# Ledger of designs, part 137: peptides against a protein of PDB entry 5VVV

Target 1, 276 residues: chain A of PDB entry 5VVV
Amino acid sequence: FLCGVVEGFYGRPWVMEQRKELFRRLQKWELNTYLYAPKDDYKHRMFWREMYSVEEAEQLMTLISAAREYEIEFIYAISPGLDITFSNPKEVSTLKRKLDQVSQFGCRSFALLFDDIDHNMCAADKEVFSSFAHAQVSITNEIYQYLGEPETFLFCPTEYCGTFCYPNVSQSPYLRTVGEKLLPGIEVLWTGPKVVSKEIPVESIEEVSKIIKRAPVIWDNIHANDYDQKRLFLGPYKGRSTELIPRLKGVLTNPNCEFEANYVAIHTLATWYKSN
Target 2, 276 residues: chain A of PDB entry 5VVV as posed
Amino acid sequence: FLCGVVEGFYGRPWVMEQRKELFRRLQKWELNTYLYAPKDDYKHRMFWREMYSVEEAEQLMTLISAAREYEIEFIYAISPGLDITFSNPKEVSTLKRKLDQVSQFGCRSFALLFDNIDHNMCAADKEVFSSFAHAQVSITNEIYQYLGEPETFLFCPTEYCGTFCYPNVSQSPYLRTVGEKLLPGIEVLWTGPKVVSKEIPVESIEEVSKIIKRAPVIWDNIHANDYDQKRLFLGPYKGRSTELIPRLKGVLTNPNCEFEANYVAIHTLATWYKSN

## One batch from the design tools (peptide; made by RFdiffusion4, then SolubleMPNN)

Design b2_p21_1_s3 (from b2_p21_1, 11 letters changed)
Fold by OpenDDE base, seed 1:
Structure b2_p21_1_s3 (fold): chain B 276 residues (1-276), chain A 21 residues (1-21)
Amino acid sequence: as target 1 above (276 residues)
Amino acid sequence: DEENEIAIEFEKERLKKELER
């Protein structure tokens, strides 16, 4: 069971010292996972093709080593979906080289994110793939196999919550394709019925699990505040029954952008997890 | 492109705000 934090917000990323302090807190609270997915990290999303510099590489190696020291699984995410051509072998090769570089930093766990992108394929991809889901699954499976089938590999669907599913969760052709064709060792990220789910009913997890043919990992936006910088979400982790735990592969909270605001959010997630 | 990214970010923010109401 993956339990911890995703740094997945828009806005100023956490500094390396905050991330190291996070790992110390996660270990102390018996949490086990950190997902590196800061939207405004240029080489994560907008410039995903660009290799890390020597200085950036040293920082990431130090961060990954710190995660290992605190027995925290470091998952590196990349979001190529803004402008990748899925049918272009050069694009696939560029993605492979980027993930090879991160593997050299000592990273062993990875995520491919296709959240917050246009649902339309380019003309070249439409000639090769029958749907957007087929294109995404094809590259995800290829990358997963290329990396030697890592123990932890995550996929974030474009339809990552109930409100984004067309026509709905149980009838989505996109999620059906993901469920049927995504390799079984790849985990699927989900935010619940909504982008920010006040509650995540057990029945909603049973519904999505049926179509994706696996238990999801919750990307939990309950404490996310990137959408309203005037608000801080300081309340406890709530609106999730402990009956979800045996029905999930994990829970990763995407908390407030302000690092110091997240004590209650993360501590109460840990209490929730241990209550099972 | 950058415009699409800004539009999607805005849409996500809008949707998050609408869903909290």
Scores: peptide ipSAE 0.055, ipTM 0.741, DockQ to the pose 0.064; fails the geometry check
Fold by OpenDDE base, seed 3:
Structure b2_p21_1_s3 (fold): chain B 276 residues (1-276), chain A 21 residues (1-21)
Amino acid sequence: as target 1 above (276 residues)
Amino acid sequence: DEENEIAIEFEKERLKKELER
């Protein structure tokens, strides 16, 4: 069971010292996972093709080593979906080289994120792939296999919540393709009925699990505040029955952008997780 | 960067539409 934090918000990423402090807190609270997915990290999303510099490499190596020291699984995410051509072998090779570099930093767990992108494929991709889901699954499976089928590999669907599913969760052709064609060793991220789910009913997890043919990892935006600069949610991890735990592969909270505001968010998640 | 602003705006619009439902 993956339990911890995803740094998955828009806005200023946490600094390396904050991330190391996070790992210490995660270990102390008996949480086990950190997903590196900061939207405003240029080489994560906008410039995903760019290799890390020597200085950036040293920082990431140090960060990954710190995660290991605290027994935290460091998952490196990349979000190529803004401008990748899925059918272009050069793009696939560029993605492979980027993940190879991160693997050399000592990273063993990875994620491909296709959240917050347009559903439209370019003309070249439309000639090769039957749908956007087919394109995403193809590259995700290829990368997963290329990396030697790592123990932890995550996929974030473009339809990552109930409200984004067309026509709905149980009938989504996109999620059906993901469930049928995504390799079984790849985990699927899900935010619940909404992007920011007030509640995640058990029935909603049973519904999505059926179509994706696996238990999801919850990307939980309950404490996210990047969408509203006036929002600071300091409430407990609430609206999630502990009956979800046996029906999930994990829970990763995407908390407030303000690092110091996340004590309650992370601590109450840890309490919730241990209450099972 | 302009692309980051567009992405944030897109997410904010999506989130807003979901919170209004």
Scores: peptide ipSAE 0.027, ipTM 0.642, DockQ to the pose 0.066
Fold by OpenDDE base, seed 2:
Structure b2_p21_1_s3 (fold): chain B 276 residues (1-276), chain A 21 residues (1-21)
Amino acid sequence: as target 1 above (276 residues)
Amino acid sequence: DEENEIAIEFEKERLKKELER
């Protein structure tokens, strides 16, 4: 069971010292996972093709080493979906080289994120793939196999919550393709009924699990505040029954952008997880 | 509040679109 934090918000990423402090807190609270997915990290999303510099490499190696020191699984995410051409072998090769570099930093766990992108393929991809889901699954499976089938590999769908599913969760052709064609060793991220889900009912997890043919990892935006810089979500982790735990592969909270605001959010997630 | 949840989803979709530019 993956339980911890995803740094998945828009806005200023956490500094390396904040991330190290996070690992200390996660270990102390018996949480086990950190997903590196800061949207405004240039080489994560907008410039995903660019290799890390020597200085950036040293920082990431130090960060990954710190995660290991605190027994936290460091998952490196990349979000190539803004401008990748899925059918172009050069793009796939570029993605492979980027993840090879991160593997050299000591990273063993990875994620491909296709959240927050347009549902339209370019003309070249439409000639090769039957749908956007087929294109995403193809590259995800290829990368997963290329990396030697790492123990933890995550996929974030474009339809990552109930409100983004067309026509709905149980009838989505996109999620059906993901469920049928995504290799079984790849985990699927899910956010619940909404982008910010006040509640995640057990029945909603059973519904999505059926179509994706696996228990999801929750990307939980309950404490996310990147959409409203005037708000801080200081309340407890709530609206999630502990009956979800045996039906999930994990829960990763995407909390407030302000690192120090997240004490209650993360601590109460840990209490929730240990109460099962 | 249901209106607040709709506003949050819309703001997130907007932020997504602004960051994609």
Scores: peptide ipSAE 0.046, ipTM 0.698, DockQ to the pose 0.297
Fold by OpenDDE base, seed 5:
Structure b2_p21_1_s3 (fold): chain B 276 residues (1-276), chain A 21 residues (1-21)
Amino acid sequence: as target 1 above (276 residues)
Amino acid sequence: DEENEIAIEFEKERLKKELER
């Protein structure tokens, strides 16, 4: 069971010292996972093709080593979906080289994120793939296999919540394709019925699990504030029955952008997790 | 690319706000 934090917000990423402090807190609270997915990290999303510099490499190696010191699984995410051509072998090779570089930093767990992108494929991809889901699954499976089938590999779908599913969760052709064709060792990220789910009913998890043919990992935006910088979500982790725990592969909270605001959010997640 | 990203961020922010309502 993956339990911890995803740094998955828009806005200024956390500094390396904050991330190291996070790992210390996660270990203390018996949480086990950190997903590196800061949207405004240029080489994570906008410039996903660009290799890390020597200086950036040293920072990431130090960060990954710190995660290991605190027994926290460091998952490196990349978001190539803004401008990748899925059918172009050069793009796939570029993605492989980028993840090889990160593997050399000591990273062993990875994620491919296709959240917050246009649903339209380019003309070249339309000639090769039957749907956007087919394109995404194809590259995800290829990368997963290329990396030697790492123990933890995550996929974030473009339809990552109930409200983004067309026509709905149980009838989504996109999620059906993901469920049927995504390799079984790849985990699927999900935010619940909404992008920011006040509640995540057990029935809603049973519904999505059926179509994706696996228990999801919750990307939980309950404390996310990137969409409203005037708000801080300081309340406890709530609106999730402990009955969800045996029905999930994990829960990763995407908390407030302000690092110091997240004490209650993360601590109460840990209490929730240990209550089962 | 930057314009598309700004548009996506704005859309995400809008969608999050609409879904909270």
Scores: peptide ipSAE 0.053, ipTM 0.727, DockQ to the pose 0.065; fails the geometry check

Design b2_p21_1_s4 (from b2_p21_1, 12 letters changed)
Fold by OpenDDE base, seed 3:
Structure b2_p21_1_s4 (fold): chain B 276 residues (1-276), chain A 21 residues (1-21)
Amino acid sequence: as target 1 above (276 residues)
Amino acid sequence: DELNEIAIKFLKERLEEEKKK
């Protein structure tokens, strides 16, 4: 069961010292996972093709080593979906080289994210793939196998919540393709019925699990505030029955952008997790 | 709900901004 934090918000990413402090807290509270997915880290999303510099490499190696020190699984995410051509072998090779570099930093867990992008393909991809889901699954499976089928590999669908499913969760051709063709060792991220789900009913998890043919990992936006930084979400982790725990592969909270505001959010997630 | 609608609006606006770069 993956339980911890995803740094998945828009806005200023956390600094390395904050991330190290996070690892200390995660260990102390018996949580086990950190997903690196800061939207405004340029080489994560906007410039995903660019290799890390020597200085950036040193920072990431140090960060990954720190995660290991605190027994936190460090998952490196990349979001190529803004402008990748899925059918172009050079694009696939570029993605492989980028993840090879991160592997050399000591990273062993990875994620491919296709959240917050247009639900369409370019002309070249339409000639090769039957649908957007087929294109995404193809590259994800290839990368997963290329990396030697790491123990933890995550996929974030473009339809990552109930609201984004067309026509709905149970009848989504996109999610059906993901469920049928995504390799079984790859986990699927999900935010619940909504982008920001006040509640995640057990029935909603049963519904999505059926179509994706696996238990999802919750990307939980309950404490996310990037969409309105005039708000701070300081309340406890709630609206999730502990009966969800045996029906999930994990829960990763995407909390407030302000690192210092997240004590209650993360601590109460830990309490929730240990209450099962 | 209010928060979800604000979030979706934000995501749409952000994506449009990213496309312009």
Scores: peptide ipSAE 0.719, ipTM 0.963, DockQ to the pose 0.879
Fold by OpenDDE base, seed 5:
Order: structure tokens, then C-alpha cells, then sequence
Structure b2_p21_1_s4 (fold): chain B 276 residues (1-276), chain A 21 residues (1-21)
């Protein structure tokens, strides 16, 4: 069971010292996972093709080493979906080289994210793939196998919540393709019925699990505030029955951008997790 | 709910900004 934090917000990423402090807290609270997915890391999303510089490499190596020190699984995410051509072998090779570099930093867990992008393909990809889901699954499976089938590999679908599913969760051709074609060792991220889910009912998890043919990992936006800089979410982790725990592969909270505001959010997640 | 609608609006706006790079 993956339980911890995803740094998955828009805005200024946390600094290395904050991330190290996070690892200390996660260990103390008996959580086990950190997903590196800051939207405004240019080499994560907008410029995903760009290799890390020597200085950036040193920082990431140090961060990954720190995660290991605190027994936190460090998952490196990349979001190529803004402008990747899935059918172009050069693009696939570029993605492989980028993840090779991160592997050299000591990273062993990875994620491919296709969240917050247009639900369409370019003309070249339409000639090769039957659907957007087929294109995403193809590259994800290839990368997963290329990396030697790491123990933890995550996929974030473009339809990552109930409201983004067309026509709905149980009948989504996109999610059906993901369920049928995504290799079974790859985990699927999900935010619940909504982007920001006030509640995540058990039946909603059963519904999505059926179509994706696996228990999802919750990317939980309950405490996310990047979408409204006038708000801070300081309340407890709630609206999630502990009956969800045996039906999930994990829960990663995407909390407030302000690192110092997240004590209650993360601590109460830990309490929730340990209550099962 | 209100928060979800604000979030979706924000995501759409951000995506449009990113497309202009």
C-alpha cells in the first residue's frame, strides 16, 4: 500500500530542504511514499525532453538519496503529454533517455502522467493508434518494459476522475482500453469522482476498479490549493471511509502549495491509514 | 461542488497558458 504525498501542484515547487523535511515527517508518521510531480518543474512537464544539468542532477541525486535514508519510496514522474508525438520513435527514445538519466540518479520507481492535457491526438498518431488511450498505453507499456519492469510504476490517465470520463466511468472507452491493454504491473492514479473529491465513496472505487481491472492509487486533491491562492485547506483528511484501504493500491495526498500548512493534512492521512 | 468547479476552471486556464509557450 502506497501512502504519502504527491508534490503534484501548480506553482512554485518545494525546495530541497522542504522535501527532505517531508521525508522525515513521512517516516515519523509511518508513511512510505513521495511522488515527485511538480507541474512547474520545467523538465517534468513543459520541457520534459530536456535533460537535467549537472547541478540539477546533483540536487536530484541528493534528494533521492535522502528519500532512501528515510525509507521513503521516491517515485519520479514525467508529464510528456502536452506535445509528445506517441508514434514518433525519436520521441519515445527521448523519453527513454530522460528516464535513463533519472535512473542513474538512483531512482527505481517511475510515473507517466497524462493529466491536464487535451483529449486528442495529432494527425500522425491517429494514423498509428486506434485511440488516445491506445497511444498512451503503448508508450507506457514500452517504457515500463524498457526500465526492466520496476516494482512501482504509475500511470495517470487523462480521464483521472469521474467527471472527466466520457460518457461516464463504467462506460468510458478510454478507461476500458487502459484496463485491457495497460500491463498489469502498472498502477493507475485516480482522484475520485471529481478533481477535488469532497467524498470518495466505496462504490465509486469499485466502479473504477472494475473498468481499469485493478485497484487504483488515489491522487487526493482534498487539500490542494493551487487552484485558488486565496484558500488554505487546514482541515483533517476526511470523507474517505477506512473501508477504502483494502480496495486501493494507495493514497497520495496532493496538499497545499505552502509546505508549512500541511501538518494536519498529512498527519491525519497517517492516522486514517493506521486506523485500518 | 464549488471547489471542483474552481479547480476545473483553473486547470483549463493553465492548459491554455501552457499551449502558448
Amino acid sequence: as target 1 above (276 residues)
Amino acid sequence: DELNEIAIKFLKERLEEEKKK
Scores: peptide ipSAE 0.707, ipTM 0.961, DockQ to the pose 0.883
Fold by OpenDDE base, seed 2:
Structure b2_p21_1_s4 (fold): chain B 276 residues (1-276), chain A 21 residues (1-21)
Amino acid sequence: as target 1 above (276 residues)
Amino acid sequence: DELNEIAIKFLKERLEEEKKK
């Protein structure tokens, strides 16, 4: 069961010292996972093709080493979906080289994220793939296998919550394709009925689990505040029955951008997790 | 849901900004 934090927000990413402090807290509270997915880290999303510099590499190696020190699984995410051409072998090779570099930093867990992108393909991709889901699954499976089928590999669908499913969760051709064609060893991230889900009912998890043919990992935006700089969410992790725990592969909270504001959010997630 | 509407609006705006690079 993956339980911890995803740094998945827009805005200024956390600094290395904050991330190390996070690892200390996660270990102390018996959480086990950190997903590196800061939207405004340039080489994560907008400039995903660019290799890390020597200086950046040193920082990431140090960070990954710190995660290991605190027994936190460090999952490196990349979001190529803004401008990748799935059918272009040069793009696939570029993605492979980028993840190879991160592997050399000591990273063993990875994620491909296709959240917050247009639900369409370019003309070239339409000639090769039957659908957007087919294109995403193809590259995800290929990368997963290329990396030697790491123990933890996550996929974030474009339809990552109920609101974004067309026509709905249970009838989504996109999610059906993901469920049927994504290799079974790849985990699927899910955010619940909504982008910001006040509640995640057990029935909603059963519904999505059926179509994706696996228990999801929750990317939980309950404490996310990147969408409104005037808000800060200081309340407890709530609206999730502990009955979800045996029906999930994990929960990763995407909390407030302000690192210092997340004590209650993360601590109460830990309490929730240990209460089952 | 107010928060979801705000969030979705934000995501759409952000995506449009990113597409201008």
Scores: peptide ipSAE 0.722, ipTM 0.966, DockQ to the pose 0.876
Fold by OpenDDE base, seed 1:
Structure b2_p21_1_s4 (fold): chain B 276 residues (1-276), chain A 21 residues (1-21)
Amino acid sequence: as target 1 above (276 residues)
Amino acid sequence: DELNEIAIKFLKERLEEEKKK
């Protein structure tokens, strides 16, 4: 069971010292996972093709080593979906080379994210792939196998919540393709019925699990505040029955952008996890 | 709900900004 934090928000990413402090807190509270997915880290999303510099490499190696020291699984995410051409072998090789570099930093767990992008393909990809889902699954499976089938590999669908499913969760051709064609060792991220789900009913998890043919990992936006700078979410982790735990592969909270505001959010997640 | 509507609006606006760069 993956339980911890995803740094998955828009805005200024956390600094390395904050991330190291986070690992210490996660260990103390008996949480086990950190997903590196800051939207405004340029080489994560906007410039995903760009290799890390010597200075950036030193920082990431130090960060990954710190995660290991505190027994936190470090998952490196990349978001190529803004402008990748799935059918272009040069694009696939570029993605492989980028993840090879991160592997050399000591990283062993990875994620491919296709959240917050247009639900379409370029003309070249339409000639090769039957659908957007087929294109995403193809590259994800290839990368997963290329990396030697790591123990933890995550996929974030473009339809990552109930609201984004067409026509709905149970009838989505996109999610059906993901469920049928994504290799079984790859986990699927999900935010619940909504982008920001006040409640995640057990029935909603059963519904999505059926179509994706696996238990999802919750990317939980309950304490996310990047979408509204007027709000700071200081309340406890709630609206999730402990009955969800045996029906999930994990829960990763995407909390407030302000690092120091997240004590209650993360602590109460830990309490919830231990209360099953 | 209100939060979901605000979040979706924000995501759409952000995507449009990213596509222009």
Scores: peptide ipSAE 0.714, ipTM 0.962, DockQ to the pose 0.884

Design b2_p21_2_s1 (from b2_p21_2, 10 letters changed)
Fold by OpenDDE base, seed 1:
Structure b2_p21_2_s1 (fold): chain B 276 residues (1-276), chain A 21 residues (1-21)
Amino acid sequence: as target 1 above (276 residues)
Amino acid sequence: MKEKYEKAKEKAIEEARESAA
């Protein structure tokens, strides 16, 4: 069971010392996972093709080593979906080289994120792939196999919540393709019925699990505040029954942008996880 | 709440796309 934090917000990323302090807290609270997915890291999303500089590489190596010291699984995410051509072998090779660089930093766990992108493929991809889901699954399976089938590999679908599914979760052709064609060792990220789910009913997890043919990992935006900089979400982790735990592969909370605001959010997630 | 987060994400994505163009 993956339990911890995703740094997945828009806005100023956490500094390396905040991330190391997070790892100490995660270990102390018997949480085990950190997903690196800061939207404003240019080399994560906008400039995903660009290799890390020597200085950035040293910082990432130090961060990954610190995660290992605290027994925290460091998952590196990349979001190529803004402008990748899925049918272009050069694009696939560029993605492979970027993930090879991060693997050399000592990273062993990875995520491909296709959240917050348009459903429209370019003309070249439309000639090769029957749908956007087929294109995403093809590259994800190829990358997963290329990396030697790592123990933890995550996929974030473009339809990552109930309200993004067309016509709905159980009838989505996109999620059906993901469930049928995505390799079984790849985990699927999900935010619940909404992008920010006040509640995640058990029945809603059973519904999505059926179509994706696996238990999801929850990307939980309950404490996310990147959409409203005038608000801090200081309340406890709530609106999730402990009956979800045996029906999930994990829970990763995407908390407030302000690192210091997240004590209650993360501590109460840990209490929830241990109460099962 | 949904519409604000979706719109904020859409706007952040648009601003990111405009900055990469």
Scores: peptide ipSAE 0.047, ipTM 0.676, DockQ to the pose 0.079
Fold by OpenDDE base, seed 2:
Structure b2_p21_2_s1 (fold): chain B 276 residues (1-276), chain A 21 residues (1-21)
Amino acid sequence: as target 1 above (276 residues)
Amino acid sequence: MKEKYEKAKEKAIEEARESAA
């Protein structure tokens, strides 16, 4: 069971010292996972093709080493979906080289994120792939196999919550394709009924699990505030029954942008997880 | 790019407003 934090918000990423402090807190609270997915890390999303510099590599190596020191699984995410051409073998090769670089930093766990992108494929991809889901699954499976089928590999669907599913969760051709064609060793990220779900009912997890043919990892935006900088979510992790735990592969909270605001959020997630 | 994020976040804000009401 993956339990911890996704740094998945828009806005200024946490500094390395904050991330190290996070790992210390996660260990202390018996949480085990950090997903590196800062949306405004240029080389994570906008410039995903760009290799890390020597200085950036040293920082990431240090960060990954710190996660290991605290027994935290460091999952490196990349979000190529803004402008990748899935049918272009050069793009796939570029993605492979980027993940090879991160593998050299000592990273062993990875995520491909296709959140917050358009459903439209380019003309070249439309000639090769029957749907956007087929394109995403194809590259995800290829990358997963290329990396030697790492123990932890995550996929974030474009339809990552109920309100993004067309026509709905259970009837989504996109999620059906993901469920049918995504290799079984790849975990699927899910956010619940909404982008910011007040509640995640058990039935909603059973519904999505059926179509994706696996228990999801929750990317939980309950404490996310990157969409409204006037909001600070200081409340406890709530609206998630502990009955979800046996039906999930994990829970990763995407918390407030303000690092120090997340004590209650993360601590109460840990309490929730241990209550099972 | 910005428009895609804005649209996703507009939905998130709308959904969050509905959940707070």
Scores: peptide ipSAE 0.044, ipTM 0.756, DockQ to the pose 0.345
Fold by OpenDDE base, seed 4:
Structure b2_p21_2_s1 (fold): chain B 276 residues (1-276), chain A 21 residues (1-21)
Amino acid sequence: as target 1 above (276 residues)
Amino acid sequence: MKEKYEKAKEKAIEEARESAA
């Protein structure tokens, strides 16, 4: 069971010292996972093709080493979906080289994120792939296999919540393709019925689990404030029954952008997790 | 209220997509 934090918000990423402090807090609270997915980290998303510099590599190596020191699984995410041509072998090779570099930093767990992108494929991809889901699954499976089938590999679908599913969760051709064709060792990220789910009912997890043919990892935006930084979500982790725990592969909270605002969010997630 | 936050996040996601395009 993956339990911890995803740094998955828009806005200023956390600094390395905040991330190290996070690992210390996670360990102290018997949480086990950090997903590196900061939207405004240039080489994570907008410039995903760009290799890390020597200085950036040293920082990431230090961060990954710190995660290991605190017994936190460091999952490196990349979000190539803004401008990747899935059918272009050069793009696939570029993605492979980027993840090879991160593997050299000592990272062993990875995520491919296709959240917050358009459903449209370019003309070249339309000639090769029957749908956007087929393109995403193809590259995800190829990368997963290329990396030697790492123990933890996550996929974030473009339809990552109930409100983004067309026509709905149980009938989504996109999620059906993901469920049917994504390799079984790859985990699927999900935010619940909504982008910011007030509540995640058990039945909603049963519905999505059926179509994706696996228990999801919750990307939990309950404490996310990237959409309204004038607000701090200081309330406890709530609206998730502990009955979800045996029905999930994990829960990763995407908390407030303000690092120090997240004590209650993360601590109450830990309390929730331990209550099962 | 919460529908406003969901719409705000959806809008922020949309604006972030448009800014990255």
Scores: peptide ipSAE 0.036, ipTM 0.669, DockQ to the pose 0.065; fails the geometry check
Fold by OpenDDE base, seed 3:
Structure b2_p21_2_s1 (fold): chain B 276 residues (1-276), chain A 21 residues (1-21)
Amino acid sequence: as target 1 above (276 residues)
Amino acid sequence: MKEKYEKAKEKAIEEARESAA
């Protein structure tokens, strides 16, 4: 069971010292996972093709080593979906080289994120792939196999919540393709019925699990505040029954942008997880 | 490239606000 934090918000990323402090807190609270997915990291999303510099490499190696020291699984995410051509072998090779570099930093766990992108394929991809889901699954399976089938590999669908599913969760052709064609060892990220789910009912997890043919990992935006600068949610982790735990592969909270505001968010997630 | 990122961010912000309401 993956339980911890995703740094997945828009806005100023956390500094390396905040991330190390996070790992210390995660270990103390018996949480086990950190997903590196900061939307405003240029080499994570907008410039995903660009290799890390020597200085950036040293920082990431130090961060990954610190996660290991605190027994925290460091998952490196990349979001190529803004401008990747899925049918282009050079794009696939560029993605492979980027993940090879991160593997050399000592990273062993990875994620491919296709959240917050247009559903439109380019003309070249339409000639090769029958749908956007087929294109995404093809590259995800290829990368997963290329990396030697790592123990933890995550996929974030473009339809990552109930409100993004067309026509709905149980009838989505996109999620059906993901469920049928995504390799079984790849986990699927999900935010619940909404992007920011007030509640995640058990029935909603049973519905999505049936179509994706696996238990999801929750990307939980309950404490996210990047969408509203006036929002500071300091309340407990709530609206999630502990009956979800045996029906999930994990829960990763995407908390407030303000690092120091997240004590209650992360601590109450840990209490929730240990209550089962 | 920048325009597509800005639109994706704006959409994510809008959908997150609608989801929180």
Scores: peptide ipSAE 0.032, ipTM 0.726, DockQ to the pose 0.903; fails the geometry check

